# Designs tried in a protein design run: peptides against a protein of PDB entry 6RGO. Part 239

Target 1, 392 residues: chain A of PDB entry 6RGO
Amino acid sequence: MALKLLGFNQDATCFSVISSNKGVTIYNCDPFGKCFELEKSTSNDEELDFLVEMLFSTSLIAVVDKTIGASKRKKLKIVNTKRKATICELTFPHEIMDVIMNRKIICVVLKSDQIFVYDISCMKLLRTIDVRGEKLKSTSKFRNSEAVGDIGVRVSLSTDNNSILCYSSYSKSDKENAPLNDIVVFDALKCIQINVLPAVHQSNIVCIACSPDGMLMATASEKGTIIRVFKTIDTENDEPILVNEFRRGSRPSRISEMKFNHDNTLLACVGESDTIHIFALPVTTTEADANEDDTLQQSSHSLSSSINGLQYISKGLANRFGKIIVSKIPTQSQQRHVAYIKIPENAKYRIGFPKDTTNTIHICGEDGNYLVYSIPRNEVGPCTLVKSNTFD

## One batch from the design tools (peptide; made by RFdiffusion4, then SolubleMPNN)

Design b2_p19_7_s1 (from b2_p19_7, 9 letters changed)
Fold by OpenDDE base, seed 3:
Structure b2_p19_7_s1 (fold): chain B 392 residues (1-392), chain A 19 residues (1-19)
Amino acid sequence: as target 1 above (392 residues)
Amino acid sequence: DKEEALKKLKEELEEEELK
C-alpha cells in the first residue's frame, strides 16, 4: 500500500499516517497499535492528502482534507477522536499549508504567507501575521502572488506553555527576489515580536525547529548542508545568539524535519538523504552547579573555545556593519553528528523524541516501519535498534 | 457550543494526564 507519513505528536507517543485504502490512521507507540482511524470521505482511487496535527496523546486533532479541490484545502476541522465528532470547522481565504499546536495555541499557515494564531481553548483569533504584507510595507515592489513555488513560510512552535513561535520571513533586501532567510521569534500568547534574526542563511529557510522550552531554534536552508542553532532571546550579557553550527553533509539534500529532545541536549534531522543525523548540543550549564564534577569539563572546554572563537569574530564585525548575526564560522569549527541512523533510500522518514528517555529516538517510514533506536552517549557511531514494529 | 465542547475536551484531557 502507498503510505504517506504525517509525523509524530509533540511527545512522540503517537504518529499519524495516510493509507491510500483506509484514510488517516493514528498509531500509539507503546503499546504499539492503532488508536484512531479517520475513514476517507470518497470511494474514488484519488491520491489522499491530509494535514493532521495531534495534541500530544489527547483526543484533540486538527485535520485538513487536501485530497479534493480548492475548497476543502481551506477548511480546518477540530475533531474529538474519542467521540468521532467535529467540534468546529474554520474556513480560510487561502489553502492551508501547515498546522501546528500546543496546549495553548493553534497556528495555521496559509499559502498566502499568512499565519493565523488562535487560542485553542475557545478557537478565538489572537493574531494574523502577514509575512508578505510586512515585506510589501518595507519594499515598494509587489511580488506577483502566482509564483508561490515550493518555497513558503516555515514555522515551529514550542511545545511548552510559553508558546514561542519561530517563522521564516523575507529579508529587507531591495532585490525583487528577497529570500525567506530571516527568522522572526514571536510570543504567540502575548502576540509580541520578541526577536528578528536577519539573514541566518544565504538561501531560503526550508526547515525550522523550536526547542520544547522555546529557548533554542534550529534552521536549515534549501542546501541542507549546514544546520544553525540560535538562542531565541538576546541575552543582556553580549552572548552570541548563534550557539551552534552543524554540518549534515557536503552534498545538498533537503531537510524535511528537525527536532530537539526534551532536555535540549540533542538535535535530530531527517530528509531526502539515507541518513538521520543526531547532533549533541553543548549543555548550557547555568553557572550555579559548576562546583563539583571536574572530569566532564575537558569536553566542554573544546566546545567553549570554538564558541569563544565565534564571539571574537562577531564583536569585531558587529560594530562596523550592524548586527551581523552570522559571522563566517570557519568550516573547521562545524561539528559533525555524534550519532546516525541509516534508512532505506527513497523512503521518507519522520522523527520524534519521547519525553521519558532522552537517549531514545522514535522513527517511522513510508515503508511501514516504526523503529525505536538507542542513541550512543560515549562514542560517535550508529544508533542501536531497540524495538521494531510494522504498520499498513 | 464550540467553546463548551473545547472546554469539556480539555477537562477530559487533564483528567487523563492525571491517571
Scores: peptide ipSAE 0.040, ipTM 0.735, DockQ to the pose 0.360; fails the geometry check
Fold by OpenDDE base, seed 5:
Structure b2_p19_7_s1 (fold): chain B 392 residues (1-392), chain A 19 residues (1-19)
Amino acid sequence: as target 1 above (392 residues)
Amino acid sequence: DKEEALKKLKEELEEEELK
């Protein structure tokens, strides 16, 4: 049967799939099993396409029927899975491209490069962000997204209540073909722009991940060779802070998804390649918990990997035209993965990090495999398979 | 009606995540 993966929820306790015969199915991860099924509304042999966004393990889901030719591609349904009932429906002027949520906010991304921000408690519209409208203010000519192909606005939302929204925006360029290579950081609750990271890649951004706490973001371009990690809110001399630059590979390959683990110590990426890559982040010691005296001699055998001093060469090369180019970390300072998972070539996989087990990763494939891997802590190498299940 | 149904659902959901 043809399966299409929709993804994990925010804490990797559930994942959703499209089955060609059944429609949308939600699986629980532990204990493994079906927890919800949405019946196929059409008897036609049409290729089913859906967006499904879950709210953790709760009975609330957001659903968009994206099936080709359907007028429903502009319609968001909020569904109670226990009651099998539609709570509300919203209709948009354009096709829905993405839906993201947390306990406070729903963001709806349209093909028009608009982001609609809602208070989930009452479904009140808080803000419409018009990324094209901002481009029109900054550029002399409007281009429709149809001229850019499959490249649209990308978004990620913090899973916490702070509701930090990161989205891709068009660079301020007099060029008619300005890339989607800026990032805007937005407080979705207060509806305030917090930060702007200009030109974080040379080409369009195709993947963004926000950390659960909203303090970090990861970005990848259409090349998918380099991943950059930034601070979202913090700045140094009014400039963006680049925390890490990771090398996924030497060959171009599209990254489809990135995720941080719950404690911001790991970043995973998946896409068109035969490999899931896991990168280690520096442990940001928050200065706050320095007070409690408990002398647990955890012999941190610091693997003194001779990471020769990352001289933060914060030398922003101010190009002659006043554009801050994010200072490239020297190619020698580009970190590799610390762990990896081999996956079948041409199989689409999705990734999730469970909240309670920071060294475990959940993955699922369109091949019908749900797999749990242990991530090695003290060595660079393959992840170890811990559990495996199959789904149809 | 719909806002109250969403509010009640969220209250039910916050109670389910605390168990």
Scores: peptide ipSAE 0.063, ipTM 0.760, DockQ to the pose 0.376
Fold by OpenDDE base, seed 4:
Structure b2_p19_7_s1 (fold): chain B 392 residues (1-392), chain A 19 residues (1-19)
Amino acid sequence: as target 1 above (392 residues)
Amino acid sequence: DKEEALKKLKEELEEEELK
């Protein structure tokens, strides 16, 4: 059967798939099994297309049926999975491209490059962000959505209650074809723009990940060769703080998903390549209370000391237009993966980090494999397969 | 009411996460 992956929930306790014959199925990761099924509403041999976003392991899901007609693609259903009941339906002016949520906020991304921000508790609209409207102040031409159907506004939301929303925006270039290479950091609860990271890549951003706490973000462009990690809120001299620059590879390859683990020590990426890459982040020791006693910390020379978090202050080459170009870290200083997983070249995979085990990664494939891997801590190498299950 | 149904669902969900 043709499977289509929808992905993991926020804590990787569940994942969602589309089965061509059944409709939407949600699987629990541990114990492994089906926890919900949404039956196919139509007897037609039409290719099923859905968006499904879960609220953690709860009975609340957001569903968009994209299978039939332009009208259904504009409808968001909030469903109680235990009751098998639609709680509410929202209709949008344009096709829904993405839906993300946490315990406080639902964000709905439209094909119009609009982001609708809702309070989940009442489904009240808090804000409409018009990413094109900000561009229209500089450029009269709407992006012809026909020619490059796959490049739109990308979003990521923190899984915590701070509800930090990161989204891609059009650069303030006088060029008719301004790339989606700026990032905006937005407090989704207060509806305030916190930060703007200009020109974080040379080409359109195609993947964004926010850390669970909203303090870090990862970005990848269409080239997918370099991943950049930034602080979201903190700035240095009104400039964006580049924490890390990772090299995925030398050859262009699209990154479809990135995830941080729950303690911000690891970043994973997956896409069109045969390899999931896992990168180590410098542990930002928050200066916790220095007050406790003098006891002889034996100098365990753990390899952690060599990840000097070179806060590369991007000495922004103030190009002639006063835009801070994030200085590319020298290719020799670009960090590589610390761990990897080999996957089938033709299988799409999704990734998730469980909350309770920071050195474990969950992956699922359109090949019907759900796999749990252990990540090596002290050595660079392959991840070890710990558990495997199959689904249909 | 939509708001009451969402509120009840959220209360039910918060109780399920505490178990």
Scores: peptide ipSAE 0.037, ipTM 0.737, DockQ to the pose 0.399
Fold by OpenDDE base, seed 2:
Structure b2_p19_7_s1 (fold): chain B 392 residues (1-392), chain A 19 residues (1-19)
Amino acid sequence: as target 1 above (392 residues)
Amino acid sequence: DKEEALKKLKEELEEEELK
């Protein structure tokens, strides 16, 4: 059967798939099994296309049927899976491109580069963010060019109650084809812009991940060779703080998804490559728990010296090229993965981190495999397969 | 009512998160 992956929920307790024969199926990860099925509304042999966002392990899902006609692609259904009932339906002026949510907020991304922010508890509109309108204000030029192909506004939302929204925005360049290479950090609850990170890549941003706590964000461009990690809220001298620069590979390959683990110690990425890459983030030791185990100090000193080396290089280059805040981290300081998973060529995979096990990653494939891997912490190497299940 | 249905769902979700 042709499977299409929709992805994991926020805590990787469930994942959703489209089955050509059945429609949408949601699987529970542990114990492994079907927890919900949404039957296809039509007998047609049309390729099924859905957006499904699940609120953690709850009975709440957001569903967009993209299969049939321009009208359905503009409709968001909020469904209770236990009652098998639509709670409400919202209709948008444009096609829905993405839906993301947490316990407080639901964000709906439109093909018009608009982000609609709702209070999930009442489905009240809190804000409409117009990313094109922001570009117009900055450049005084509107190009009626619809974004060609898969290039559009990307979003990520913190899974916590702080509801930090990171989204891609158009650079303030006077170029007719300004890339989507800025990031805006937005408090979705207060409806306030917190930060703007200009020109974080040379090309359009195609993947964003926010950390669960909203304190970090990861970005990748169309090239997918470099991943950058920034602080979301904190700034140094009104400049964005680049925490890490990771090299996925030397060959261009699109990254489709990135995820932080729940303690912000790991970042995973997946895409068109035969390899899921897992990167280690520096542990921010808050000074308070300095009392116990002496042994882990040696590895932290080498990372802190690298970060301090980054601060010294930034001050010298910032003064000459005031528009490119991203200090070109010397290619020598680009960190590689600490762990990896090999996946079949041409199989699309999705990734999730469970909350309770920071050294475990869940993955699922359009090949019908659900796999649980253990991540090595002491050495650079392959992840170890712990559990495997199949789905249809 | 939509608001009553969302309120009941939120109450059910809060009870599910406590189990």
Scores: peptide ipSAE 0.072, ipTM 0.771, DockQ to the pose 0.424

Design b2_p19_7_s2 (from b2_p19_7, 8 letters changed)
Fold by OpenDDE base, seed 2:
Structure b2_p19_7_s2 (fold): chain B 392 residues (1-392), chain A 19 residues (1-19)
Amino acid sequence: as target 1 above (392 residues)
Amino acid sequence: SEKKKLEELEKLLKEIEEE
């Protein structure tokens, strides 16, 4: 059967798939098993397409039927899975491209490059963000975005209650084809823009990940060779703080998903390549808990020296012309993965980090494999398969 | 009614905050 992956929920306790014959199925990760099924409403042999966003392990899901020919691509349904009932339905002026949520908000991304921010408790619209309208105010001509069907606004939301929303925006360049290479950081609860990171890549941003706490953000461009990690809120001298620059590979390959683990110590990425890459982030030792075991200090010193090297390079390249704030980290200082997983070629995979085990990653494939891997901490190498299940 | 749907959503979210 053709499977299409929808992805993991926020804490990787569940994942969602589209089965061509059944419709949407949600699986629980532990114990492994089917927990919900949304039956196919149409008898047509049309390729099913859905957005499904699950609120953690709860009975609340957001569903969009994106199936071609379906008059439902503009409709968001909030469904109670325990009752198999639609609680509410919202209709949008444009096709829904993405839906993301936490316990406080739902963000709906439209094909119009608009982001609708809702209070989940009452489904009240808090804000409409018009990413194109912001571009128009900056004198940047409209890209005829109709012609480039796969490049749109990307979003990521913190899974905590702070509800930090990161989204891609159009650069203020006078070029008709300004790339989506700026990032805006937005407090979705207060409806306030808190930071802007200009020109974080040379090309369009195609993948964004916010950390669970909203303090970090990872970005990748359409080239997918470099991943950049920034602080979301904190700035140094009104400049964005680049924490890490990771090299996924030398060959261009699209990154489809990135995730932080729950303690912000790991960043995983997956995409069109045969390899899931896992990168180590520097542990921000808060000075307070410096009382316990001496043994971990040696690995932190090499990472801290690389971060301090990054801060020293940033001060020198503050060229007066407000251009690429991203210090060109010398290619030699670009960190590689610390761990990897080999996946089948041409199989799409999704990734998730469980909350309780910071050294474990969940992955699922359109090949019908759900896999749990242990991540090595002391050595650069392959992850170890711990558990496997199959689904159809 | 829309009000009953909102009350159902609020109830579900409250049940989720208690889990």
Scores: peptide ipSAE 0.300, ipTM 0.879, DockQ to the pose 0.819
Fold by OpenDDE base, seed 3:
Structure b2_p19_7_s2 (fold): chain B 392 residues (1-392), chain A 19 residues (1-19)
Amino acid sequence: as target 1 above (392 residues)
Amino acid sequence: SEKKKLEELEKLLKEIEEE
């Protein structure tokens, strides 16, 4: 049967899939099994397409049926899975491209490059962010609306209650074809822009991940060769906003998903390549607890020496030429993965980090495999398979 | 009614905060 992966929930306790024969199925990871099924509304052999966002392990899901006609693609349903009932239905002016949520906020991304931000508790619209309209105010040239190719606005939301929203925006370049290579950091609760990271890549951003706490953000471009990790908030202490740069590979390959683990020590990426890459992040020790345990400092010194190669152009030059956030980092300072998983060629996989085990990763494939891997701590190498299940 | 749907959503979210 053709399976299409929808992904893991925020804590990797569940994952959702589209089965061509059944519709949407949600699986529990442990104990492994079906926990919910949404039957297809039509008997036709039409290719099923859905968006499903699950709120953690709860009975709340957001569903968009993209299978049939332009009208359904504009409808968001909030469903109670325990009752198998639609609680709320919202209709948008344009096709829904993405839906993300946490316990406080739901964000709906439209094909029009609009982001609708809602208070989940009352489904009240808090803000409409018009990424294209902001560009049109800055650029005198109307881009024709019709050439919305595969490159749209990308979003990620923190899983915590702070509700930090990161989204891709158009650069202020006078070029008619300004790329989606800026990042905006937005407080979704207060509806305020916190930060803007200009030109974080040379090409369009195609993948964004926010850390669970919203303090870090990872970005990848269409090339998918370099992953950059940024602080979301400017610290007063002149600390570099760019905290790390990782090399996934030398060959271009689309990254489809990135995720941080729950303690911000690991970043995983998956995409069109035969390899899931896992990168170690520098532990941001807050200065407060640095007093007692002298012994673990030796391993951190080797990582810090590679960061010192980040020639931040001093604040004085940045004010005159704009915030140059991305200095030319020498290709030699780019860190590789610390761990990897080999996956079948042409199988799409999704990734999730469980909350309770920071050195474990959950993966699922369109091949019908659900796999749990242990991540090596002390060596660079392959992850070890711990558990496997199959689904249909 | 829309009000009854909102009350069901609020109830569901409250049940989720208590789990």
Scores: peptide ipSAE 0.292, ipTM 0.877, DockQ to the pose 0.929
Fold by OpenDDE base, seed 5:
Structure b2_p19_7_s2 (fold): chain B 392 residues (1-392), chain A 19 residues (1-19)
Amino acid sequence: as target 1 above (392 residues)
Amino acid sequence: SEKKKLEELEKLLKEIEEE
């Protein structure tokens, strides 16, 4: 049977799939089992496509029927899974491309490069963000999505109540073909732009991950060879702070998903390659908790690889022609993975980090495998398989 | 009515914040 993966929820306690025979199914991770099913509305052999965004392990889900030819591609449904009932229904002017939520907000991304921000408690529209801006409205003949490949506005939202929204934006270059290579950081509750990270890649950004607390953001371009991690809010001399640059590989390969673990110590990525990569982040000791005196001399020889803070002096050599040359980050700062998982070639996988076990990763495949891996802490190597289940 | 649906959503969110 053809399975399509929709993904894990925010804390990796559940995942959702499309079964070609059943429709949308939600599985609980522990204890492993089916917890919800949304039956097909049509008996047609049409390839089912859905967006499903879960609110943790709760009975609240957002659903979009994206099936080709369906008028429903513009319709968001808020569903109570315990009652199997539609609580709210919103209709948009354009096709819904993505839906993200936390306990405070829902963001809806449209094919028009608009982001609609809602207060979840009352489904009130707080903001419409137009990523194209007013200048492009006159010349935006809808690029027929057939010729513009899978390039659109990408979004990620913090899972906490601070509701930090990161989204890709067009570079300010007056060129009709400006890449989606800027990032905007937005407070979705206050509806205020916090930061702008200009030209974080040379090509369009295709994947973004926000940390659970909203303090970090990871980005990948269409090349998927380099992942960059930035601070979202903090700046140094009004410039964006690059925390890490990771090398996934030497060959171009699309990254479909990235996620931080709950404590911001790990970043995982998955995509078209045969390998899930896991990268270690430097532990940002928040200076605040230094005051509790508990002298437990656990001599964990943390290999403090003194990452000498290479002050990334962005010597923006303003070449005479006003081209912001994206300063090539020195290849010496590029870190590799600390852990990996081998997956079947051409298998689509999704990833999730459970909240309570920072060294565990959940993965699921369109091959019907749900797998739990332990991540090695003290060595570079493969993850160890801890649990395996199958689903249909 | 839309009002009853909104009251159901607010109730569900409150139940979720108490779990």
Scores: peptide ipSAE 0.291, ipTM 0.878, DockQ to the pose 0.815
Fold by OpenDDE base, seed 1:
Structure b2_p19_7_s2 (fold): chain B 392 residues (1-392), chain A 19 residues (1-19)
Amino acid sequence: as target 1 above (392 residues)
Amino acid sequence: SEKKKLEELEKLLKEIEEE
């Protein structure tokens, strides 16, 4: 059967799929099994398309039916899965492109490059962010939106209550074709812009991941060769702090999803390539609770790669056009993956990190495989398959 | 009514905060 993956929930306890015959199915990961089904509203042989965002392991889901007609594609339904009932329905002026949520906030991304931020508790609109409106103040010509293919505003939200929203924005360059290569960091609760990271890639950003705590953000461009990790809130001399630069590969390949694990020690990426890559983040030891005691001399050759703080010496070659060219970090300092998973060619996969096991990754494929892998800690190598299940 | 739907949502969120 043709399966389409919707992805894992925030804690990787569940994942959602579209089955061409059944509609939306939500699977529980442990114990493995169906926990919810949303039947097709129509008997038509039309290709099913849905957005489904689940609030952790709860009975709350956000659903957008994208299958038939422009009206349904503009409707967000909040559904109680235990009751199989629509609690709330919102209608938007444009097609819904993405929906993200946590315990406090729902963000709805529209085809108009607008982000609607809601307080989930009362479904009150807190803010409309117009990502194009900021650009239009600089460039009067509405370029016909026809040629903007798969490139739209990308968003990621912290899973914590701080509700840090990261989104892609248009560079303030006077060019009519300004890329979506800036990142805005936004406090979704207070509705305040916290930070702006200008020109984090040379091309459009196609993937963003926020850490669970909202303190880190990973970005990838349409090239998908380099992943950059930044601090979201902290700045050094009003400049963005680049924490890591990872090399996924030498060949261009689209990254569809990235995720941090729950302790910010790992970043995984998946996309059109035959390989899921897992990168190790340097543990920033906060110097706090060095209680003195236990002298056990385990000579862990910590590859303390003293990543001496690559001070982003913005060598202020202010080229006459004010473009902060993100200085090419020397290609020698680019870290590779520490672990990988081989996946079938042409199968789309999604990734999730469970909360309880920081060295475990959940993956699911449009091939009907749900797989649990153990991530090696001490060596660079393949992940080990721990569990496998199939779904239809 | 929209009010009853909001009351149901608030109730569900409260149940989720207590789990």
Scores: peptide ipSAE 0.299, ipTM 0.880, DockQ to the pose 0.823

